# Peptides against a protein of PDB entry 5H65, part 147

Target 1, 294 residues: chain A of PDB entry 5H65
Amino acid sequence: QYLERTPLCAILKQKAPQQYRIRAKLRSYKPRRLFQSVKLHCPKCHLLQEVPHEGDLDIIFQDGATKTPDVKLQNTSLYDSKIWTTKNQKGRKVAVHFVKNNGILPLSNECLLLIEGGTLSEICKLSNKFNSVIPVRSGHEDLELLDLSAPFLIQGTIHHYGCKQCSSLRSIQNLNSLVDKTSWIPSSVAEALGIVPLQYVFVMTFTLDDGTGVLEAYLMDSDKFFQIPASEVLMDDDLQKSVDMIMDMFCPPGIKIDAYPWLECFIKSYNVTNGTDNQICYQIFDTTVAEDVI

## One batch from the design tools (peptide; made by RFdiffusion4, then SolubleMPNN)

Design b2_p17_8_s2 (from b2_p17_8, 9 letters changed)
Fold by OpenDDE base, seed 1:
Structure b2_p17_8_s2 (fold): chain B 294 residues (1-294), chain A 17 residues (1-17)
Amino acid sequence: as target 1 above (294 residues)
Amino acid sequence: EYVGFADSPYASASLFD
């Protein structure tokens, strides 16, 4: 799309909704800490959620690990089940169900594991070896997803989450609907299990100043602005450093704003109603940091 | 340490090592 550059002072006088191209300096931004800016967004209900911390997951999996796998649910046409018992911890049982493709066990790098009774540490170890892992529990008639507060799918270091509000969970046997059980695409798994997958997003507020005016613009973006996936940044130190470098470039500490680089971006205005009060807000859209800056 | 209960290429303590 093509838009003429509009000064902030002019934008601030106009009614919403409208789209603008601007050239401004990033006076400040919030939150300052990267981990606080990464959220989970539901594409259906649009709720924003915090990414669960390791401690949160520990609690969920510890609780799950107190449950004994149901023998009657082991070894179905869909999966082969293997049971481990800890020598310590009073003989805690862990079940790993290896999902088969047309009755045949796939190669380890293509095999989906359903883990029942595993701790976070054990699950992480398995995900590193086998890539795709789903935490499950024994239901009445079938295996079921353990908890939507935990990942429904773990692939390497990436945790895939589902929306509690929008999801209508189905039992594990619904994975049978997937014709190819060697390529475990998160969206396909989610669809089979009745999960509305959450999207990792960067959520930030930019204070923009072009010398004619100042406005705050909201940024909610998954992978376009930084050209870095929000889904990967929390687990990759190099990606974190890259984002930090970008933000430091636009808003260098200890330097006056007069020396800040200019940011060219698109913003859209929109109305927010609070009772009888109408407020105009702004959101950054369709903007990517220049490649030469990254 | 883990004790396996089924025959499998993966049914060993090494799965969790």
Scores: peptide ipSAE 0.035, ipTM 0.674, DockQ to the pose 0.051
Fold by OpenDDE base, seed 2:
Structure b2_p17_8_s2 (fold): chain B 294 residues (1-294), chain A 17 residues (1-17)
Amino acid sequence: as target 1 above (294 residues)
Amino acid sequence: EYVGFADSPYASASLFD
């Protein structure tokens, strides 16, 4: 609820855990590069991991492309299957499974594609045309998700990832449990397949200075602080520019801190124990950059 | 270039072009 403003010098003397409202200047922040600040976070085990690079995905999909689609798993009540063969010496086979809604193929913009043996380039082309794509492989008795190191769902340019630690994968036929097979909500798909979806988050460390003291505060936020989704920023140049502009406004290069704008935010303190060492850390929460600043 | 089945409802357009 309502908190009175507390100076940093007072906060630094208090035990954790506590919540504070502060007014401070952003002296500095890290990482400086936006792409380094976007991570994937598990809401259950709280693991933080890097967003996979295109090169990493290339390897995963190239490996998947070495596997031949199992004919026995094609054309079920859930999906219609079509096979493409490359004309090169390898004769690589790509299977595309078109998921049906109540036994009927939906419109292309509503159709979920299961792709088996596709390269990253091919998958991206399909996702741009059909919106929803799941990379799969042939399992023993059913199609299965290809690899949790790759997206479990690609929608347009958005990659949805799952937690390897917390997920208990189920076969593709479990998509039958979805009543609506047209919208393909990521959370619903994840639930059907036993996936704990990871969340895109901005992860930054702010050095805050209010003239009475200096405090480092951790920012882990998905869409509130910048009013920009972390899930979209990496694929949108305009959103990237917006974030950069915000950070430049709060921490302008080549300007003295005396001229920096004031940032009002909420921070919470918490204890971190490393063996016998106890440290108090701070995290920004429930804070949005002022609208007039954006 | 790809060779595939032509009976797909989307066969009129190349899926990979």
Scores: peptide ipSAE 0.034, ipTM 0.668, DockQ to the pose 0.051
Fold by OpenDDE base, seed 3:
Structure b2_p17_8_s2 (fold): chain B 294 residues (1-294), chain A 17 residues (1-17)
Amino acid sequence: as target 1 above (294 residues)
Amino acid sequence: EYVGFADSPYASASLFD
């Protein structure tokens, strides 16, 4: 869509909802720390959640590791199982279930592992060696996802999370519905297991100033604005540096706003009701940062 | 240290190393 550029002073006088094209300087933004801006968003219920910290995951997996794998659930048509026992940890048992494709084990780099009783450290090690890992537990009749508070799927350094509110979990045997049991696309895994996958998003508030007015605009974006996936940024130092560089470019520290570059973006206004108070808010949309913006 | 109790095509105690 084409929108004519509108000054902020004019926008501030108009009713919502409307869409605008603006040219403004980024006076400031919050939160300042990148890791605080990365959230998990549900596309269905639209709840925002914090990305679990390592400590949170440690607790979940430690608790799971106290449970003993059910022998009755091992070695099905879907997966082959192997059990490890620790010598020095009171005989903690770890079950690794290797998911087969049409009855045949795929190559390690294509194999999905179901991990039962593993610690975070162990799971991470496995996810680096194998393409995909799902933390599971023994249910009554089948293996089940361990906990939606933890990743339902780990691929390398990427943690895939599901929405507790919107998901209706199904047992692991539902992975049989997947024709291709080698690629393990997160969305396909989620669908098979009744999971509504959460989306990593950057969540920020921009204070925009074009010299005619100032407004705050909300940014919730997964990969368009920075051209960097929010899903990868937390685990990649280079991507973090890139985001920092972008933000420093638009909002350089220690420099007056007069020297800031101009940011062209789209914003939409919308009404928010907080009790008896009606407020117009703004959100950035369909905007990509360009390095050559002057 | 891990001790395996089941056979697997990926039989290796080094899975966690």
Scores: peptide ipSAE 0.034, ipTM 0.674, DockQ to the pose 0.051
Fold by OpenDDE base, seed 4:
Structure b2_p17_8_s2 (fold): chain B 294 residues (1-294), chain A 17 residues (1-17)
Amino acid sequence: as target 1 above (294 residues)
Amino acid sequence: EYVGFADSPYASASLFD
C-alpha cells in the first residue's frame, strides 16, 4: 500500500480510524526492560497475558508430579510407555510415553514425548534431547494435557502456550488424527487437542516526535518489527542483545534527541471508548525497523 | 537416580541426565 508521509501535527487533528506513514524520532519507549515487553496474545479473544515465570511452572509441575500415572493408560496404539521411579522423593513415578507413527517409533529427534509426573527440570532435559515434549496427566479414560497454565508443547527452548478461555481441550488420543506423527507442528498439535495457541508478541509504547508534534503509539508485533521472533527472544541471549541494540540505536542514552535517527513507520488510529471518555489511540503496523541517517 | 520398569526402545537411554 502507498501512503504519503504525514506530519504528526496533522495526524493529531484528524478523526479515527485512519492509516498514516510517518517519519519521527523515538523520544522514549516503555517498558524499558525487554522481558517486560514480551507477552502472550490470543488471536481469538485478544487477551494479553504474561509469560509464566520459571517459578510458576515449577509449582505446576511439582503439583502434577504428586499424581501417579494410571497403568491402564500405558502402552496404547498411539504410544509406548516407560515408567521411572525416583529413589528419593518418596518414590515419585515418572511416565514417559513415546508417540509412534503408524505403530512405529520414530527417531528420537522426531519423536513426541508425553511426560507424566515430571518436574520442570526433567521436562527441559527431555525437550533438549527429543525436541518435542507435552506435559500430560492421567485422565479418566485417556491421557490429558496437564495444565494450560503451563506449555502444552515444549520444543527445544520454545514453550508453546494455549488460551484458557478459548480452548476446549480434547484427550491425547486425538493426536491420532495427525497423519504425520514426526514433524509435530505446534498448530497441528494445538488443533488436534482443541487448543487455541497463544502468540508471543512484543508489546511496547513508543513516544514519537517529528518536531511538529508528539504522538504515543502502541506496538504489538510478533516477528516483523525487529525481524526477531518474540517467541525465541526470552531464551536467546544473542537475540536479546540484538533487540537492545536496536532500541539503543533509535533511542540512544545520554544524547539529545536532535541526534537521534529518524524512524519511518506506519501507524493506524482507532477510537477507544471507556464510559463517557472517548479518545483516539495509535498503533504501529506493517513496519520493519529502518533508519535514515543524516 | 531413576529406576525404569517398562520396556521401551529407549530402555537403555538415560532420559533425565
Scores: peptide ipSAE 0.029, ipTM 0.641, DockQ to the pose 0.050

Design b2_p17_8_s3 (from b2_p17_8, 9 letters changed)
Fold by OpenDDE base, seed 5:
Structure b2_p17_8_s3 (fold): chain B 294 residues (1-294), chain A 17 residues (1-17)
Amino acid sequence: as target 1 above (294 residues)
Amino acid sequence: EWVGFANSPYAKQSLFD
C-alpha cells in the first residue's frame, strides 16, 4: 500500500479512523522491561492475558501429580502406556502414553507423548527429547487435557496455550480424527481437542516524535515488526539479544534524541469512548523494522 | 529412571530483566 508521509502535527488535528505513513523518532517506549511486553491474545474473543510464569505452571503440574493414573485408560488403540513410580516423593505414579500412527509407534522425534502426573521439570525434559508433549489427566471415560491454564501442547521450548473462554474441550480420543499422527501441527491438535489457540504477541506503547508533534502509538504484533516470533523470544537468549539491540538502536540510552534514527512506519487512528469522553488513539500496523535505517 | 528429571531444562530467559 502507498500513503504519502504525513507530519504528526497534521495527524493530531484529524478525526479518526484514518491510516497514515509517518517518519518519526522513538522518544521512549513502554514497558522498558521487554519481557513484560509478551502477552497471549485470543483471536476469537480478543482477550489479552499474561504468559503464565514458571511458578504458576509448577503449581498446576504439582496438583496434577497428586492424582493417580487410571489403569482402565491405559493402552488403547490410540496409544501405548508406560507407568513409572518415583523412588522419592512417596512413590508418585507417572504415566507416559505414546501416541501411535495407524497402530505403529512413530520415531521419537515424531511421537506425541501424553504425560499424566508429571512435574514441570519432567515434562520439559521429555518435550526436549520427544518434541511433542500434551499434559493430561484421567477423566471418567478417557484421558483429558489437564488444564488450559497450562500449555495444551509443548514442542521443544515452545508452549502452546488455549483460551479458557472460547475453548470447548474434547477428550483425547478425538486425536483419532487426525489422519497424520506424526507432524502434530498445533492448530490441528487444537482443532481436534476443541481448543482455541492463543497467539503470542508483543504489546508495547511507542512515544513518537518527528519534531512537529508527539503522539503515542500502540504496537500489538506477533512476528512482523521485529521479524522475531513472540512465541519463541522468552526461551531464546539470542532472540532476546536481537530485540534488545533493535530497541537500543531506535532509543539508545544516554544519547540525545537528535541523534536517534528515524523510524518509518504505518499508524492507524481509532476512536475510544469512555463515557462522555472521546479519545483518538493510534496503532502501528504493517510495519517491519528496516536494517538500513539512517 | 526419574532421578535425571530432577533438573529442569526449562528456565525463562532473563535478559529483559
Scores: peptide ipSAE 0.028, ipTM 0.497, DockQ to the pose 0.119
Fold by OpenDDE base, seed 4:
Structure b2_p17_8_s3 (fold): chain B 294 residues (1-294), chain A 17 residues (1-17)
Amino acid sequence: as target 1 above (294 residues)
Amino acid sequence: EWVGFANSPYAKQSLFD
């Protein structure tokens, strides 16, 4: 549907919900620090949550490392198990389970590792070497996912998280339902284990000014607006720099707003109820930043 | 037609702290 450009002053007077095409300058944005804009979003319950910090993961894995792997759960038709005893930490036992494809161990770059009792450092090292790692623990009858507060799947530098509210966890043996045990697609792994995967999103608030009015609109986007995946930005300095550069182009520091470039985008209005108060909010949608500022 | 997010940034400003 074609939308004509509407001035902000007109939009501010209209009822929601509606869609608009606007041309405005980005007066300011929040958060100013990039890392604070990256969130996890559940597509089912729509909960937004923070991406766990390294320190948070350390605590979770440290707790997991206090548990001893159950010998009865080692070496199944699904996986071959190896056990290591650490030299320090009172002989902590770490189990690594190598998932087989049709009874055969795949190549290292295609092999899924289930790690039990590993530290964050150990898990990260393994994920870099073997690509795919799932932190697990010994359940009563099977291995189970360690904790949804930690990644359910780590692939290289990408941490995949699941929604605690919407997930109904199933045991590790449910990975048997996957015909292909080499590619380890995150969505497939999630489905097999009863996990609703969370989505990395950029969450930002833009203050837009077109000279007729000022409007705040929020952006929630995974990879379209910046053409940069939110799932990768926290672990890639170049991507971070790119996002910073884009924002600096639209909202350059140290100069007057009259010199700012114009941003063309789509916004939608919607009603939000907070107790007895009704508020109209605005969200940016279907908008991609151009490579160059026009 | 459109339903806003229950925990939109307008309602959850603490997410930016």
Scores: peptide ipSAE 0.007, ipTM 0.383, DockQ to the pose 0.034
Fold by OpenDDE base, seed 3:
Structure b2_p17_8_s3 (fold): chain B 294 residues (1-294), chain A 17 residues (1-17)
Amino acid sequence: as target 1 above (294 residues)
Amino acid sequence: EWVGFANSPYAKQSLFD
């Protein structure tokens, strides 16, 4: 894109849609609490969703933990099953299914675990150890994904979510379609299970000021703007600090805007119709403000 | 046997507050 720099005052007078290159200062941004900027976005239906809170996940997994694993679904060609009974939790049954690759159990770091009846804490601990966990339940004929309101796949500290609207869930045995049952690529797992994976995105509103005008622009970006994956930031304190530092750099608290650094970015205008009212909105695109952090 | 764990996986989110 070869766009000349356009002042905000000129942009504000133009019809949409158009693309612009701008140089402006970040006067302010929302949300101020940056963790609230992290959302889930469906690439198919474009619905934005909140990342589920721990409390919500706890409820889902607690409910799942009340269900007894079906014995008939244990120990298939796809997985070996082990059952635990808790002592202090009214004999809660927990089933762990170890997915095999061509009948052979892979190394722990390559092994996918299917968990029935696990708590959030237990699942997270297992995901850290084995790097791949799917919360499941006993269906009528096969194991099934527990709930799309919870992660369909947990890998280390990364929670992968699916779109409830766009997904058509298939049973766990569909993982057999995967040629390689060791890498457990989230997109491949999702495809096998009929899941449309959600994308982590930063969703923010920037108030930009170049001295000629003030413009609000939306940011919806997964990893390019900050050079930090939105999918990892909630679980990584270093990445959180980095994002905080970046935002503090561009919009330092207690400092006058005259001293703010200039931000060069691309914005696109678009029309939004609310009934009879037509509004021009702006979105930041194809912009990077930081070096690679990871 | 399985037991509950005390550590919250989402504790790091507080750094953004």
Scores: peptide ipSAE 0.018, ipTM 0.473, DockQ to the pose 0.068
Fold by OpenDDE base, seed 1:
Order: C-alpha cells, then sequence, then structure tokens
Structure b2_p17_8_s3 (fold): chain B 294 residues (1-294), chain A 17 residues (1-17)
C-alpha cells in the first residue's frame, strides 16, 4: 500500500482508526532496560506475559525432580527409556525417554528427549546435545507435560512456552499423531499436545517527534522491526548488542534531539474507551528499521 | 550415573542491565 507522509500535527487532529506514514525522531523510548521489552504474547487470548526467570524455572524443575518416574510408563512403542540415579543427590531418579520414529531411534540431532526428574542445568545440557527436549512427569496413564509455567519444548537455547489459559493439554502419546518424528517443529508439537504456543515479542513505547508534534506509539513486534527474533535475543549476546546499537543510533544518549536521525515508519491509530473516556492511541506496524540523515 | 552439574550457562546476559 502507498501512503503519503503525514506530519504528526495533522495526525493528532484526526479521528481513528487510520493508517499513516510518518517521518519522525525517536525522542525517547520505554522500557529503557531493553530486556524488559521482551514479552510472551498469546495469539488467541492476546494476553501479554513476562518471560519466566531462570530462578522460576529452577523451582519448577526442582519440584519435578522430587518425583520418582513411574516404571509402568517406561519403554513404550513411542519411546525407549533410560534411568539414571544420581550419586550425590540422595539417589534422585532421572528418566530420559528417547522418542522413536517408526520404532527406530533417530540420530541424536533429530531425537526428541522427554526428560523426567531433570534439573534446569541437566535439561539445558541435554538440549544442547540432542537439540529437542520436553520436560515431562508421570501421569496416571501416560507421561504428561510437566508444567506450562516452564517451556514445553527446549531446542538448543530456545525456550518454547504455551498459554495456560488457552491450552487444553493432552498426554505425550498424542505425539504419535506426528508423521515425522525427526523435525520436531514447535507448532506441530504444540498442536499434538493441545498447546497454544506463545509468541516472543518486543513491547515498547516510542515517543516520536517530527518538529510539528509529539505522539506516543506502541510497538509490538516479533522479528520485523529489528530484523532480530525476540525469541532468540535473551540468549544471544550478539543479538543483544545489535538491538542496543540500533536503539543507541536512533536515540543517542547525551546528544540533543536536533542531531537525531530521522525514522520512517508506519503507524495506525485506534480508539481506546475506558467508560466515558475515549482516547486515541497509536501503534507502529509493518516497519523495519530505516534511517535518514538531515 | 548422573552427577551434580554446575548452574545453567544460559542465564540472561547483563548487557541489557
Amino acid sequence: as target 1 above (294 residues)
Amino acid sequence: EWVGFANSPYAKQSLFD
């Protein structure tokens, strides 16, 4: 779509909803601590959630590690099970279930591990070696997902989360519905297990100024604005550095706004009603970082 | 048999702090 550039002063006088192309300077942004901008978003109920902290995950997995794996649920047609006993943790039992493809164990890089009784450290180490891990527990008749407060799938350094409100969990044997048991696509795993996957998003508020007016625009974006996946940034120093550099470029500290670069972007206006109060809000959309010099 | 492991190496990086 083609949109003419509209000055902010004109936009501020117009009713919503409308779409605009603008050229403005980024006067300021929130949150200033960029890691706080990374959230989890449900595409179904639209709830925004915080990404769980490592400490929260430790608690969940420690609790899971207090439970003994049920021997009756080991070694099914879907998976082969191996049990380890820890030497220094009062004989804690850890079960690793290797998911088979048509009755055959796949290569390590294609194998999905179901981990029962593992600590966060153990799970993370295994995910690095085998690429795909699901934390599980023994249910009454089958293995079950451990807890939706923890990742339902860990692939390398990527933690995949599900929505507690929208998900209707099914037992692990439902992975049998997957024809290909080697690729372990997160969306396919989620569908099989009745999980609505959450999406990593950057959530920010930009204060934009083009010299004619000032407005606040909301940014909620997964991977387009920065050309960096929100799902990977928390675990990658280079990606973090890149995001930091981008924000410092558009909003350099200690420099007057007159020297800031111009940001071209699309914004849409929308109405928000709280009782009798009607407010027009703005959101950035379909925008990739681009700058112009004065 | 499993032994105790060190803390997770995947803690959030302090670059954003």
Scores: peptide ipSAE 0.026, ipTM 0.497, DockQ to the pose 0.099; fails the geometry check

Design b2_p17_8_s4 (from b2_p17_8, 8 letters changed)
Fold by OpenDDE base, seed 3:
Structure b2_p17_8_s4 (fold): chain B 294 residues (1-294), chain A 17 residues (1-17)
Amino acid sequence: as target 1 above (294 residues)
Amino acid sequence: EYVGFANSPYASASLFS
């Protein structure tokens, strides 16, 4: 599909929906803080959610840690279980279930751990040693996912979340449907457990100016725009620096807009109805940071 | 010369123009 370049002044006069190719400068963007631009998006219901903070997770896991693991659910054909009792006055019990592949325990870097009663700190430590961890609780007849407000899968520093609205949770024994119990692909785990996985996305508003007009365009993208995964950026200082450098290049602080680089991108217009208000909004699509910038 | 953003449908042209 070929699109001719259209000045912003012309776009602002046209009805939606339409697609445009534009040449403009990035006058400003929001939010300015990177961590505020990273959200969770459901591909099914399209709800946007905040990435849970450490404090939120602490509460969830502390609550889970008050529950005693059910002995009858330990040591199944799917997993071998080990129980630890803390030395504190409360005597908290932590259960770690090591998922087997065809009845055999995989290597530590390929083994999925189901953790019951662990704190966030303990879970994170285990996820670094064992690549994959699922926080669980004892259900009536099987282990169950602890809480969709917490990650359903932790792999290293990556937290995988599921949509509360769209997910229909199934018990842990449904992991038996996975032929390969060593790779633990997040999408496969999610499917087995009835989870609709959320996607990390960059959510930003770009104020674009081409000298003929000013337009706000919405950016929602997982990994194509910056060529940096939104799922990894929060836990990687180098990736954060890269995004910051890119944005500083496009919108350098302390410099007049006349010196800003000219950018090309695609935007699409669409109608939004909010109560009695009907307005046209714009979204960036099919656009990537140029390779010479990266 | 266009800097910063590259468009997928025009990747080849935009990067070398």
Scores: peptide ipSAE 0.043, ipTM 0.580, DockQ to the pose 0.022; fails the geometry check
Fold by OpenDDE base, seed 2:
Structure b2_p17_8_s4 (fold): chain B 294 residues (1-294), chain A 17 residues (1-17)
Amino acid sequence: as target 1 above (294 residues)
Amino acid sequence: EYVGFANSPYASASLFS
């Protein structure tokens, strides 16, 4: 669709909701630090959450590691189980359940591991080697997801999280519903386990100025605006540098705004109610950083 | 709290110098 360019001063006088094409300079943005801009978003309840840091996960997995795997839940039609006992740490038991595909163990790179009692370090090592890992615990009748505060699925360096509010967890045996037990698509795993997957998003506020007016535009985007996945950026130095470079180009430090580049993008206006206060807010949409910017 | 809209990128945040 085509929208005519509208000056910010005109936009600021109009009721919401509306869509606009604008040409403006990025006066400033927040947060300034990239890691602060990456959040987890629920597509259902729209709650924004912080990405758990390593310390948080350490605690969760450490607690999980204090629980002994239930022998009754080992070696089912769905998975083969192997138990390790640590030499130290009071003989901590670690169970790894290898999920079978139609009764056959897949190749290591296609095999989903269910890890019970593992530390973060151990889980990460296994995820790097086997790609797909689910942290689990022994439930009353079946293995269960360990904790939605931790990833429900780890694939390589990517942590997949679920929404605590919207998820209704089902036991691990529900993975049987998956016809293909080799690809382990996160959305499929989530569906089988009753998880509403959270989406990694960039969350930023842009202060835009076109000389006629100034407005703040909200940016919430997973992978389109920067053409960089929010899910990967925190684990990739090159991607981080790319985002930083883009933002530095839009809003160069130490330079006057008069020398800033003009940016053309789309914004939507929408109404927000804060108690009795009605406010019009703006969000960037359908906008991708141009290739010549990078 | 802000509720986001889904993006369908078809436009470019292009630099005009």
Scores: peptide ipSAE 0.035, ipTM 0.454, DockQ to the pose 0.026
Fold by OpenDDE base, seed 1:
Structure b2_p17_8_s4 (fold): chain B 294 residues (1-294), chain A 17 residues (1-17)
Amino acid sequence: as target 1 above (294 residues)
Amino acid sequence: EYVGFANSPYASASLFS
């Protein structure tokens, strides 16, 4: 879609909704901390929520670890169970359930583990070794997902979260609906368990200035703008450095805006109503960091 | 001229230094 370049002063006078191509400088952006810019977004209800901190997860898993695994739910047709008793922590019981594929245990790199009573540290260690881990608890008749406040699936260093509002949780035996129990695709797991998966997104506000006017534009993007997935950036130092370098290039610290690079991007305007007040807001879309920057 | 952002419809060599 072709759009003529429009100066910000003209845009600021127009009604919404409209789409624009602009050439402007990034005067400033918020939040300044990368961690603060990464959120979880529900594609169904569109709520934004914070990515849980390690401390938050510790609490959830510690609470879960106080519960003893139900012996009645061990060793089903779906999974084989092994129980460990910790030497410390008053003999805490940890159950690991190894999900079988057609009654056969897959290779370790293809095996899904269901962990009951594990700490965050233990879960992370297992996810690094076996790739796929689901934290669970004993329900009345079946294993169940532990808590949607924690990841429903951990794969390596990637935490997959579900929407509490939109999800209708189903018991673990619903994993039987998956024909292939060796490739644990997050979306497939989510569907089987009645989970609406959340998406990692970058959420930022850019203050754009082209010399004719200034406006704030909202950025919400998962992997296209930076060409870096928001789902991985928090766990990868190199990716974090890359994003920081990009932002420093666009908005270099310690120099005047006159020396900032010119940026071309698409923005769309939209109406927001807060009570009796109508406001026009702007959002960046269909824009990617130029290859000469990366 | 250096352009830090590239629009998908305009992602061409002309946008790069």
Scores: peptide ipSAE 0.079, ipTM 0.619, DockQ to the pose 0.023
Fold by OpenDDE base, seed 4:
Structure b2_p17_8_s4 (fold): chain B 294 residues (1-294), chain A 17 residues (1-17)
Amino acid sequence: as target 1 above (294 residues)
Amino acid sequence: EYVGFANSPYASASLFS
């Protein structure tokens, strides 16, 4: 499995698919803004989509807050319900359902909250205190997930999203299938509710130059390349700074490429067919930023 | 001292200045 270093000029002449070890400089990369580099990826249908902006979520939750919680769906064997009426906003009703573990309310840090009628700010406040929150709505016979355009699960500052295409949503009572109702593992929650979880990924294009040739290599990685989870970076200023620092090191602004560091990485070529056109593309794989960079 | 990439199948992979 040993790969010798191959110059880019040689790679550019070869057919795909192949794997290469290269030594090159990062001439440039795109997108330049970190926020634009983080996407949601479905492992099932492979669709890439943007991470919803706060403004998008505001609209979704605002719309959800216009619906009144159904009294018939409160206080089941699965959860205890508490209703709040806002002082303003025409007396908006907010229902918080505290999921029980075998009929017993767990500690706050272990308790899953189902929030009905909450705003983004309210949901975020609750998620910070209780860790696990699911935005829900009243269905005909049971609580249901509010909207897959919003997170199906919020844990701390992490928003877990599901694929609209691949998910077949089931009602909230399906959480009963979970033996442990305290850990709230995102994958388990997703499975119970019929959700295909989306994966946060860094999506970037690196322009690599070794002096013999130039090629663009695609980077799609969740947590291995930067050793920073894509799922956490958008909500953590320190992680953002770390990524920026790394990229500035590899592609320092304001200086000539001759002074750029040499990078060793793996790339694989693959064929992409667009109608009658066949294109060879390249993707970075099995490469991580060294620990001394951070 | 070099800062660089570590490749999973190749422990010797590094970044050169």
Scores: peptide ipSAE 0.068, ipTM 0.627, DockQ to the pose 0.023

